# Peptides against a protein of PDB entry 5CWW: the designs that were tried, part 24

Target 1, 194 residues: chain A of PDB entry 5CWW
Amino acid sequence: VPKLQGPFDFDLNPEDEQDDEVELKDIYVIGEKPRVADLMRGEEEELEMMKEDQHNGLSLNIICLLSTSGQVKICLDIDGVEAQWLPPRSKNKRLFAPPPEPPSLLTFQTFDTLKPAEVTPDGWPMFSEDATSPYSFYVTHPAGITYISLTPWVFRLESELQSDSEAGTEFRIDLLAKGQGSERDRIFTQTRTQ

## One batch from the design tools (peptide; made by RFdiffusion4, then SolubleMPNN)

Design b2_p23_4_s3
Fold by OpenDDE base, seed 5:
Structure b2_p23_4_s3 (fold): chain B 194 residues (1-194), chain A 23 residues (1-23)
Amino acid sequence: as target 1 above (194 residues)
Amino acid sequence: DAEEEAKRKAVLEALKKALAKLR
């Protein structure tokens, strides 16, 4: 039986006061880059071809949350939430290991896709994938469609995760945090036909 | 501006801590 995952703790929710009122409508998960080395342990030749086409994805899962107001929250799964199965009922009274600390999600970025005048109580914003990139997606709402790309920062974060050197980490992370963040473009706006 | 800077600083400190755990 699959284990129900959650609750998730959100580390660093800078908008704690508003988030208690934020109704979520959709969740979009970008899986971590497949460890090609772990998947292809037997096929050395395909590993070289996949290294060239290795769109160097992030080694962390990304969880995007979408509110009724069209707010997008981009979270990083630092703890590496894997699919957990309920342990088989072993009869042994194994000491209640303290429940593992709930997985924490790091909120990387929060932004709006809708103008205040476009927000409706009955709004149903939804995520949709971009077939051209795993790190790009769309937010669809009756008011319009917004393109989002994580590519401006994902590769920089991955390079930092793969770096063995702590030297310059603070500077590189400062550049990451002060950077342009996610790309956002409103590609379609619904004109109210009067 | 000041609130956004504070948010960015918080994210930066969290990323530093996260990276220290992942390395």
Scores: peptide ipSAE 0.232, ipTM 0.802, DockQ to the pose 0.068
Fold by OpenDDE base, seed 3:
Formats: C-alpha cells, sequence, structure tokens
Structure b2_p23_4_s3 (fold): chain B 194 residues (1-194), chain A 23 residues (1-23)
C-alpha cells in the first residue's frame, strides 16, 4: 500500500503578494532517470533500453503543479523524495521516530498557460503526457491546449549534476537561470461559437 | 525588472547549494 507523502516545503516560493491561495488542480511528475546500480539487477535487454533513455534524462525528479488559473509551477526535487510504502503490519510498535524533516522542492520556473479572460471558475486545467518525449507535456483546458517542453534547460542541468568540477559551475548555473526557460506554445484555441 | 532579477538570483543560490549537497 503506498504511503501518503508530505508535507513538502517549497524553497524560493516568492511570497505570492496575492493573498489568493493558488488553488492547485493537478500535479505532473517526471521521474528521475534510473540509477545504473538499480539497472544492473534487471535483464540485459531492459538495461540497454534504459541506457538509451538514461543518456537523455535528469537525475532529479521534476514536479509540475497546475492551478485553477492555468499557472504552471516547475519544481525540482533536490532531496530525492522516493516512493514510500506502508510497512507491513508488524506488531512491533516501533516508537514513531520523529517525522523526518519535510523534503524541500525548489521552484525553478512559474508561468501562465491561460490568458486572464480564459480563466473560468468551473475551468479545470489538466496535465497530459507527450508520448514522444518524457520532458514534454500538455496543459489541457476548455479554452485551449498548451504544449510545454523542459528540454531547453533539463540537459544543461543534468550536465552540471554529473560534473565533478566546481570550476565554472557558477557561470553555467547563471546561464541556466538567465537562459531560455521552458518552451511554451499554444497549439489549440477553442473558438467560442457565438 | 528588479523583482525578476531577485527571483533569478534566489534560484541560482538554491541551485548552487543543491549541487554542493549532491557532490
Amino acid sequence: as target 1 above (194 residues)
Amino acid sequence: DAEEEAKRKAVLEALKKALAKLR
């Protein structure tokens, strides 16, 4: 049985100066690339398929949050939150170890997918996967569909995570933050039939 | 402009700190 996880702390959540509690409607998780050590236990064919996928993956989980207003928040799991399972009903009341410090999510980017005039109280935006890329997805809303791609920065971030050299890290991270963020393209807009 | 620059700087410092923990 899966264990409920959380609460999560959000690092660098700008104090939304708007007292409007951002009502979240959906969550989309892009899992980290499998660790090579975990792959060595699989079949050799699975290892080869996963190696091809691993060459182009991020070593961190990405958590995307979607609000009622169509705002997307891209968060990085720096603490390495793993899926937790409820322990089997062993009768030993192990004293509840104090809950570990809540894992922190780093807000990397925030952007809107809807225009203010497209936001409706009954609108329920949702994430959907892109079958062609693990780092691309869609936001679907009655007003339209927005394509999102994380590819402009994901591979550069992974290169920094795999780098053993601290030399130039500051400069390269500066380029990540100042560079082009996620790609965003409105691929469909519903025409209101008057 | 200034607020966006402050947000970018905060993201940079957090990423640097994260990378230092993961290395």
Scores: peptide ipSAE 0.231, ipTM 0.801, DockQ to the pose 0.049
Fold by OpenDDE base, seed 1:
Structure b2_p23_4_s3 (fold): chain B 194 residues (1-194), chain A 23 residues (1-23)
Amino acid sequence: as target 1 above (194 residues)
Amino acid sequence: DAEEEAKRKAVLEALKKALAKLR
């Protein structure tokens, strides 16, 4: 049985302290790229073909949060939150371990998909996947559909995570933060016939 | 805007801290 996980601490920027009032409507999780070494533990022959498929992906989980207002929050799982299962009943070692510190999510980016005039109390924005990329998705709302792509920064962040050199880290991270955030494109707008 | 720059700086510091934990 899957274990309910949470609460999560959000390492929010100071401006997002108002998030306590944000009603979340949907979540979208982009899992970390599979560690080829972990997948291939036991299948030596498939190891060679999958090495060439540089599965260009992030080594961190990405958690996207969507509010009623169409606000998207992109969070990075730094602590490596794994899927937890309820322990099998037979090992009732009541390890009175103090509850582990809640995992922290780093808020990487927050942005709106709706104009203020498009926000409605009954609006229910939802995420949907893009079949063409694991790092792209759509936000669907009655007012319109917004395409979102994380590709402008994901690969740069991965390159930094895989870098063994601390030299230039500050510069590269500065480029990531100053660089293009997530791509956003409104692909459809519902024309309200007055 | 100064606010966007402050946000970017906070994200930068958080990423630096995160990377330091992951390395």
Scores: peptide ipSAE 0.232, ipTM 0.799, DockQ to the pose 0.049; fails the geometry check
Fold by OpenDDE base, seed 2:
Structure b2_p23_4_s3 (fold): chain B 194 residues (1-194), chain A 23 residues (1-23)
Amino acid sequence: as target 1 above (194 residues)
Amino acid sequence: DAEEEAKRKAVLEALKKALAKLR
């Protein structure tokens, strides 16, 4: 039986305490890059071909949150939240391990997809995947459709995660944090027929 | 400007901590 996971602690900046009022409407999860080496332990030749076509993915899960207002929050799963199964009801070893610290999501970026005038109380923005890239998606709202791509930073972050050298890490992370982050493009806007 | 800089700094520190945990 799957274990219910949560609550998740958002390592939100303390100034984002106002986000407690954000009504979430949708969640979009981008799974971590599969460890092909673990999956393909028997087929060395296919591993080389898959290494070239290995869409360089992030070794972390990405959790995107979408509010009624069209605000997108991009979160990184640093703790590696894996599906937990309820332990078999073995009678005698509930060592009360302290409840594992709730997994923390790191908020990497927050941005709006709607203008204030486009926000409606009955608005239901939704995520949809991009078939061309696992790190791109759409936000659909009655006011319009916004394309989002995480590719500008995902590959840089992955390169940093895979780096054995701490040399220049601070500079590279600073570059990631100072960057505009995700690409956003409003591909469709509903013209209000007045 | 100041709020955006504070947010960037917090993301920076969080990423540093995250990387230290993952290495």
Scores: peptide ipSAE 0.232, ipTM 0.797, DockQ to the pose 0.068

Design b2_p23_4_s4
Fold by OpenDDE base, seed 5:
Structure b2_p23_4_s4 (fold): chain B 194 residues (1-194), chain A 23 residues (1-23)
Amino acid sequence: as target 1 above (194 residues)
Amino acid sequence: SAAEEAKRKAVLEALKKALAKLR
């Protein structure tokens, strides 16, 4: 039986006083790039094609959170959320491993997809995937559709995660945080016909 | 804004901590 995962701890979030009042409406998860070494224990030929596509992946899970107001939070799973199963009912009193500490999510970026005038009490913003890219998605709301792409920073972050050199790390992280975050484009706006 | 700079600084510090754990 799969274990219900959550709640997630946001220990690394900046103290946004406004975070406590954000009603979440949807969640979108971008899984970490497949570890070819772990998945490909059997097929050598698929390894070469996946290497080219893997250069564009992140070794961390990305958790996107969407509020009723159309606010998107892009979070990074630093601790690695693995699929957890309920422990088998083994009668052996093996030490209750302390419940795994809830995974800490790092909020990388927060932005709005709706204008204040577009926010409605009964709004139902939803995530939807982009079939053309694992690091792009849409936020759909009755007021319109917003395209989001994480590609501007994902590659840079992955390069930093794979870097064995501490030299220049501070500079590269500073560039990553000061740089342009996720791409955001409103591709459709619903005109309210009065 | 000052709030945006504070947020960026917080993200920077969090990323530094994260990288220190992952390396």
Scores: peptide ipSAE 0.219, ipTM 0.794, DockQ to the pose 0.067
Fold by OpenDDE base, seed 1:
Structure b2_p23_4_s4 (fold): chain B 194 residues (1-194), chain A 23 residues (1-23)
Amino acid sequence: as target 1 above (194 residues)
Amino acid sequence: SAAEEAKRKAVLEALKKALAKLR
């Protein structure tokens, strides 16, 4: 039985002074790319198709948070939230291992999908997947639809995670942080019938 | 803005720290 995970600690959130009670409306999780070693238990044919896609994924889970105001937070799971399964009902009173410390999420990027004039108290922004890419998705709101892609930085971050040398790490991470970050495009806007 | 630059710097430092733990 899957265990509900949380609460998450935002200890690595850069002090967004606006820790105002951001009411979360939706969550979107992009799982880490499967490790080749974990896939080797599958059929060989499935392994070949996944090898091409494995080069394009991130080794970290990405957690996207959406507020009622249409604010998106892109968070990285640095500690690796392993899928926690309820322990099998072993009859032995295993000493209550202290509850694992909640995983720390690193906020990589925060941005708005709505203009201030589009924010409404009854707004219901929601995530939806993009069938064409695991690292792209949509935010749907009554005011419009926004396309989001993480592809501009995910590959670069993965390359850094897989690098054996610390040489140039600071420079490469600086380039990541100074980059444009996630792609964001409003693909549809609801025309207000006057 | 200066606030955006400060946020970018904070993310940078957090990423450096995170990568140091993952390696």
Scores: peptide ipSAE 0.220, ipTM 0.795, DockQ to the pose 0.067
Fold by OpenDDE base, seed 4:
Structure b2_p23_4_s4 (fold): chain B 194 residues (1-194), chain A 23 residues (1-23)
Amino acid sequence: as target 1 above (194 residues)
Amino acid sequence: SAAEEAKRKAVLEALKKALAKLR
């Protein structure tokens, strides 16, 4: 049985963000690249295909959180939360190692998909996948549909994670943080037919 | 805004720290 992962600690709550209890309505998870090393027991051909696919993703899980207000938080699972399975009911009271420290999520970016005037008390925004990219998705709300893409930064981050050289790391990270975040485009707006 | 700059700085520092742990 998959273990429910959580609670997650948000390490980067800047003090100035009023802990306005952002009522979360939906979660979208972009799984990490499969580590080829874990798949190396397969046929060499599968390994080559996986190596090609490994150039096209992030080695970290991405957790997208969506609030009632249409706020999206893009979080990175830095601790690499491996899918924890509930330990089999082994009769041996192995001293359950203290529950692993809750994984730290790094909030990479926060942005709104709705204008304040579009926010409704009964609004229920939801995520939906983009079949064309694992790092793109939609936020749907009665007021409209917003396309989101993480591609502007994901590949740069992955390149940094895979870099064996510390040389220029600070510069590249600085560019990542200062650069354009996630792409956001309102592709549909519901015109209130009065 | 100043708040956005502060957030970017926080993200930057967190990324640096994270990368240092992952390497």
Scores: peptide ipSAE 0.219, ipTM 0.794, DockQ to the pose 0.068
Fold by OpenDDE base, seed 3:
Structure b2_p23_4_s4 (fold): chain B 194 residues (1-194), chain A 23 residues (1-23)
Amino acid sequence: as target 1 above (194 residues)
Amino acid sequence: SAAEEAKRKAVLEALKKALAKLR
């Protein structure tokens, strides 16, 4: 049984001056690319399928948060939150290992998918996956559907994470932070039938 | 905006710190 993970610390969130209690409605997780070394014990066919996907994946988990207002927050798991499972009911009182320090999430980007006039009290925005890319997804709301892609920055971040050279790191990270960030496109807007 | 620039700077510093920890 999967263990409920959390709380997550947002230690690296820029002070959002708007400590507006963002009412979260949905969470979308993009898992890190599997470590090839850990998969070498699996079936060869599963390894080949994963190798093609691995070439373009991020080695960090991405946590997307969606508010009632249609605000999306893209967070990076920099501490490497391992999937925790409920310990099997093994009789051995494993000494309570001190609770692991809560993982810190880094807020990479925040943006809105709805216009202020589209936000409704009864609106329930939801994430949905894109079958064509693990780093693309949709936000669906009664007012419309927004396509989101993380591909503009994910590969650059991964390249930096895999770089053994500190040379130019500051410059490359500066380019990531100053970049356009995630792609966002409203693919459908609900016409008010009067 | 000044607020957007401050946020970008904070993200930059956080990423640098994270990378230093991961290396």
Scores: peptide ipSAE 0.217, ipTM 0.793, DockQ to the pose 0.067

Design b2_p23_5_s1
Fold by OpenDDE base, seed 4:
Structure b2_p23_5_s1 (fold): chain B 194 residues (1-194), chain A 23 residues (1-23)
Amino acid sequence: as target 1 above (194 residues)
Amino acid sequence: REEKRKKALEALKKALEKLREEA
């Protein structure tokens, strides 16, 4: 039986810490893809095929958080939360290892999907998946629908995580972080029929 | 490889921290 994991600690921006009042409404999780390095322990032939498939996704879990105000936080599980299973009922006194430090989520990007005038107290924004891409999704709110894609940076980040060269990695990561190139497009706006 | 991955993740963390400080 899968073990319920959490709580997670969030390494939030100081600006986000001031928003202690951000009420979360929804969570969207993009599970990690197998690391190429982990697959390399298998047959070399599968490795070559996977190197060509630039589409292996990110070897980190992505946790997207959605607030009542339509704010989206894109968080990365840097610690790599592995699936935990409930221990088999065997009586062995598992020494209460101190509860593993809760995994820290790194906030990669924060952005709004709603204009201030569109925010309502009774708003109920929700995530929905894009069937065509695991790294794209929608935020649906009564005011409108926003398409979000993480693809512009996800594959670049994975490339750095899988790189055999340390040369220029820091520089490229700095550029990646500064660019924060998630796509965000309002695809539908509800016209308030007065 | 694991060490390189760790360094990349540390670099990412550091980069994001810098952005937070500059904001």
Scores: peptide ipSAE 0.558, ipTM 0.926, DockQ to the pose 0.746; fails the geometry check
Fold by OpenDDE base, seed 1:
Structure b2_p23_5_s1 (fold): chain B 194 residues (1-194), chain A 23 residues (1-23)
Amino acid sequence: as target 1 above (194 residues)
Amino acid sequence: REEKRKKALEALKKALEKLREEA
């Protein structure tokens, strides 16, 4: 049985603390890809087939949050929350280890998918996956559909996380953070039929 | 490798914190 994990601490922008409680409507999780170093500990034969797939993912979980207003927050699990399974009911009362510090989610980027005039009180934006890419998805709202891709920065970030050199890493990460290069494309807009 | 990864993540956190303070 999967263990319920949480609460998560969100490292939100201080600006988000002042504004009215952003009502979250949906969550989309992109699971981490195994790190190359962790794969090398496994059986050699499965390693060759996975090597081609290994270069194509982030070794961090990504958590996307969607508000009623169509605001998307892209969060990174920097603490590496692994899927925890409930331990089998062994009789031994494990002494209450202090609850592990809740994993912190780092807000990487925040952006809107709707114009202010498109926001409705009964609007229910939802995430949906892109079958062609694990790092792309859609936000569907009655006003329209927005395509989102994280690929422009995900591979760059992974390259820094896997780098054998510390030289220039801080500078490149600063550029990556400033660029916040998620792609957004409104692929459909619902015309108000008069 | 784990130490380098940790440093990169700390650098990312610091970079994002700076952007939030400048906004």
Scores: peptide ipSAE 0.556, ipTM 0.926, DockQ to the pose 0.745
Fold by OpenDDE base, seed 3:
Structure b2_p23_5_s1 (fold): chain B 194 residues (1-194), chain A 23 residues (1-23)
Amino acid sequence: as target 1 above (194 residues)
Amino acid sequence: REEKRKKALEALKKALEKLREEA
């Protein structure tokens, strides 16, 4: 049985003036890809297959949160939260272990997929995957469909995480944090049939 | 290698925290 994890501590970006009122409707998780260092310990054949994939995935889990209003939060799991299973009933719960500190999610970016006039109280936005890329997805809402891609920054961030040199890393990471360059494109808008 | 990764993650955290404070 999977262990309930949480609460998560969100290091939220300041753009969220309304943190307390955001009703979440959906969660989309992009699992981490193995680090190059971890791959080097594996069979040489697996390493060759991953080198051909031009999109070296991020070695961090990405958690996308979607609100009723169509707001998307892109969060990074810097602590490496793994799936935990409920311990077998027979193990004495060490009553005295301090509760583990909740894992912290780092909010990388927040943006809206809906215009204010498109937001409805009964809205039900949902995530859906893009079969062509693990770092792209759609937000569907009765008002329309928005394509989102994290590819503009994911590769650059991974490059910094795997860098063999510290020279300029802080500067480039600062630019990444400020740029928040996820692609967002409304691919469909529901036209009112006059 | 792991130390460099840790430093990069710390730099990222610090950069995002700074953005939060400036807003």
Scores: peptide ipSAE 0.554, ipTM 0.926, DockQ to the pose 0.698
Fold by OpenDDE base, seed 5:
Structure b2_p23_5_s1 (fold): chain B 194 residues (1-194), chain A 23 residues (1-23)
Amino acid sequence: as target 1 above (194 residues)
Amino acid sequence: REEKRKKALEALKKALEKLREEA
């Protein structure tokens, strides 16, 4: 039987704590790509097919959160949440190990997809996938559609996570964090017919 | 490899924390 997981802790920007309770409307999850080391345990044939795709994936789960206001929050699962199953009812009174600390999500980036004038109390923004890329998606709202791509930084981050050298890693990660180069493009705007 | 990954993730966390403090 699958174990219910959660709640998750969010490592949010203190500025986000001061902003009015952001009502979440949708969640979009981009699952982690298997680590090269984990693939080595699989059949060699699957390894060859995935090697071509391996260069474009992140070995972390990405959790995208969407608010009523059209705010997108990109979170990273640093702890690596795996599917957990209920332990078999083994009768042995194993000493209640303290419940594992809830996994924390790290907020990587926050941005808006709507202009202030487009925000409505009854807004219902939604995520939709891009069939051409696992790291691209759309945010749809009555006011318009925004294309989002995480590809500009995902590869760079994965490269640092897989690097064999610690030299310059901190500097490159600092630049990556400062750049936060998600692509965001409004591809459609609905004109209010007066 | 796992230790280096952990260090990179810690560096990322620290970098993001700094950005949040400067904003």
Scores: peptide ipSAE 0.555, ipTM 0.926, DockQ to the pose 0.745

Design b2_p23_5_s2
Fold by OpenDDE base, seed 4:
Structure b2_p23_5_s2 (fold): chain B 194 residues (1-194), chain A 23 residues (1-23)
Amino acid sequence: as target 1 above (194 residues)
Amino acid sequence: MEEKRRKVLEALKKALQKLREEE
């Protein structure tokens, strides 16, 4: 049986004055893709074919959080939180190991999908997948639908994670962070029938 | 590989921290 994981700590969470009051409505998880290096530890011959397999995926889990207000928070699992299973009912009272420190999520980006006038107390924004891209998704709300794509920065970040060269990494990462390169596009707006 | 990955993630954390300080 899968173990319920959490709580998670958020590293570098924007001091949104509203952070303590942000009611989360939905969560969307993009699982990590296998690291090329981990795939390469196998048979050398499969190495060449897998280099062409554009492992265009991020070797980190991405956790997207959605508030009632339509705020999206993009978090990175930098600690590599693995699926935990309930320990088999082994009778061994393993002593109170201090609960492992809660896994930390790195807050990469926070943005709104709703205008202030579109926010309602009874709002029910939800995530939905994009069938065409694992790193794109939609936020649906009665006021409208917002398309979100993480692809612009995911690719660059993975390139840095897989690079053999440390030269210029800090500079490129700084640019990546400053760019906040998630694509966000309101693809539909509900016309209020007066 | 793991050490480099760690360095990249630390660089990212530092970069994001700087952005939060500038906000």
Scores: peptide ipSAE 0.580, ipTM 0.938, DockQ to the pose 0.841
Fold by OpenDDE base, seed 3:
Structure b2_p23_5_s2 (fold): chain B 194 residues (1-194), chain A 23 residues (1-23)
Amino acid sequence: as target 1 above (194 residues)
Amino acid sequence: MEEKRRKVLEALKKALQKLREEE
């Protein structure tokens, strides 16, 4: 049985978002792609990678959070949160280990998918996948559908993570952070049938 | 590799922190 993970600490949240006021409605997780260096360590891992057609991805988990207001928060798992399983019933839980420090997620970007006039108290925005890209998805709300793509910055971040040279890395990372390069496009707006 | 990766992630965290301080 999968273990529930959390609570998560959010590093570098925008100050305007008092965590207490944001009701989360959905979560969308983009799993990490294996690192090239990790692929070369095991014959079995190399065989598994050869089966995946799309080797281009980020070697970090991405956690997207969606609020009732249609706000999307893009978080990066820097600590490498792994899937945990509940221990089998028979092993004495070492009950006395201090609880591990909660894993932290780095808040990369926050943006809205709805206009203020489109936000409703009973609104339930939801994520849905894009079959054409693992780093693109949709936010569906009664007011409309918004396309989101992380592709513009994901590739650049991965290139820095895989780089053999530290030359210029700080500068390129600074540009990446400033760019906030996620694509956002409202592809459908619901016409109020009067 | 791990040390370089750590440095990149630290640089990202610092860059984002700077942006939050400027807002």
Scores: peptide ipSAE 0.577, ipTM 0.937, DockQ to the pose 0.835
Fold by OpenDDE base, seed 5:
Structure b2_p23_5_s2 (fold): chain B 194 residues (1-194), chain A 23 residues (1-23)
Amino acid sequence: as target 1 above (194 residues)
Amino acid sequence: MEEKRRKVLEALKKALQKLREEE
C-alpha cells in the first residue's frame, strides 16, 4: 500500500508571496533523469541510446505549482523524494524514531502567466505537457495560453551537478540563479468579443 | 560525486537566498 507523503516545506519563497495566501489549482511534476552513475548499473546497450537524451535532462525532480492567479512556482526536489510504501506490519514496536523531517522543496523561480486584469476568482489555469520536450509545458487559462520552457537553465544546472571541477562553480551558479532563465511566451490570447 | 552535488546545491541555495534578500 502506498504511503501518503507530506507535508512539504518550501524553502526560499518570495517574502511578498506567502504560499499560505496562494490558492493552488494544478501541479506539474518533471521526473528526474537517471544520473550517469545510476545508468552504469544497467545494461550497456540502453546506455548508448540514453546518453544522447541525458545531456538535456536534470538529475533532480522539478515540481511546478500553478495558482488561481496564473502564478507558476518552479521548485526543485533537492532531497530526492521517493515513493514510500507502508512498512510491512512487523510486530516489533520500533521505538519512537522521531518522524523524519518533512522533505523540503527549493523554490527556484516564481513568475506570472497572466496580467492582473486577466485574473479572475473563478479562473482555473491548468498545466499541459509539451510532447516534444519533457522540460517544456503550457499553462492554459480562459484568458490565454502561455508556453514555458525550463531547458535554458536545466542544462546548465545539470552540467554543474555533473562537473568534476569545483572551480568557478559558485560564480556559474550565481549567474544561473540571477538569470532565472525559464522561457515564457504567450502564444494565444483570448480576445474578449465586445 | 554526492559530495560535489551537495556543494552545488548548497551554492544554489545561497545564491537564491541572496536574490530574495535583494528583492
Scores: peptide ipSAE 0.578, ipTM 0.938, DockQ to the pose 0.838
Fold by OpenDDE base, seed 1:
Structure b2_p23_5_s2 (fold): chain B 194 residues (1-194), chain A 23 residues (1-23)
Amino acid sequence: as target 1 above (194 residues)
Amino acid sequence: MEEKRRKVLEALKKALQKLREEE
């Protein structure tokens, strides 16, 4: 049985968004891709086939959150939250170790997919996968469909994470953060039949 | 390798923090 994980602390949420007021409706998780260094610890034969596809991902989990208002929050799992299973009921009363510090998610970007006039109290926005890219997805709402792609920054961030050189890293990361370059495109809008 | 990753992630956190302070 999977262990219930949480609560998660959100690092660097926008101050104006009282987390208590944001009703979350959906969650979308993009699992981490294996790091090149971790692949070298496996058997040599599987290494050759995976080499081409493996350079195309982020070695961090990405957690996307969607509110009733159509707000998307892109979070990074910096701590590397692994799937935890409930330990087998071994009879030993494990001493109350202080609860481990809740894992923190780093809020990378927040943006809206709906205009204020499109937000409805009964609206139920949902995530859906893009079959063409693991780092692209759709937000579907009765008012329309928005395409989102994380590719503009994901590959740049991974390049920094894998780089052997620390030279210029701070500058490139500053540019990456300032760019907040997720693509967002409204591909469909529901025409109100007058 | 892990130390370098940590430094990159700390740099990212600091960069994002600065942006939130400017907003």
Scores: peptide ipSAE 0.579, ipTM 0.938, DockQ to the pose 0.842

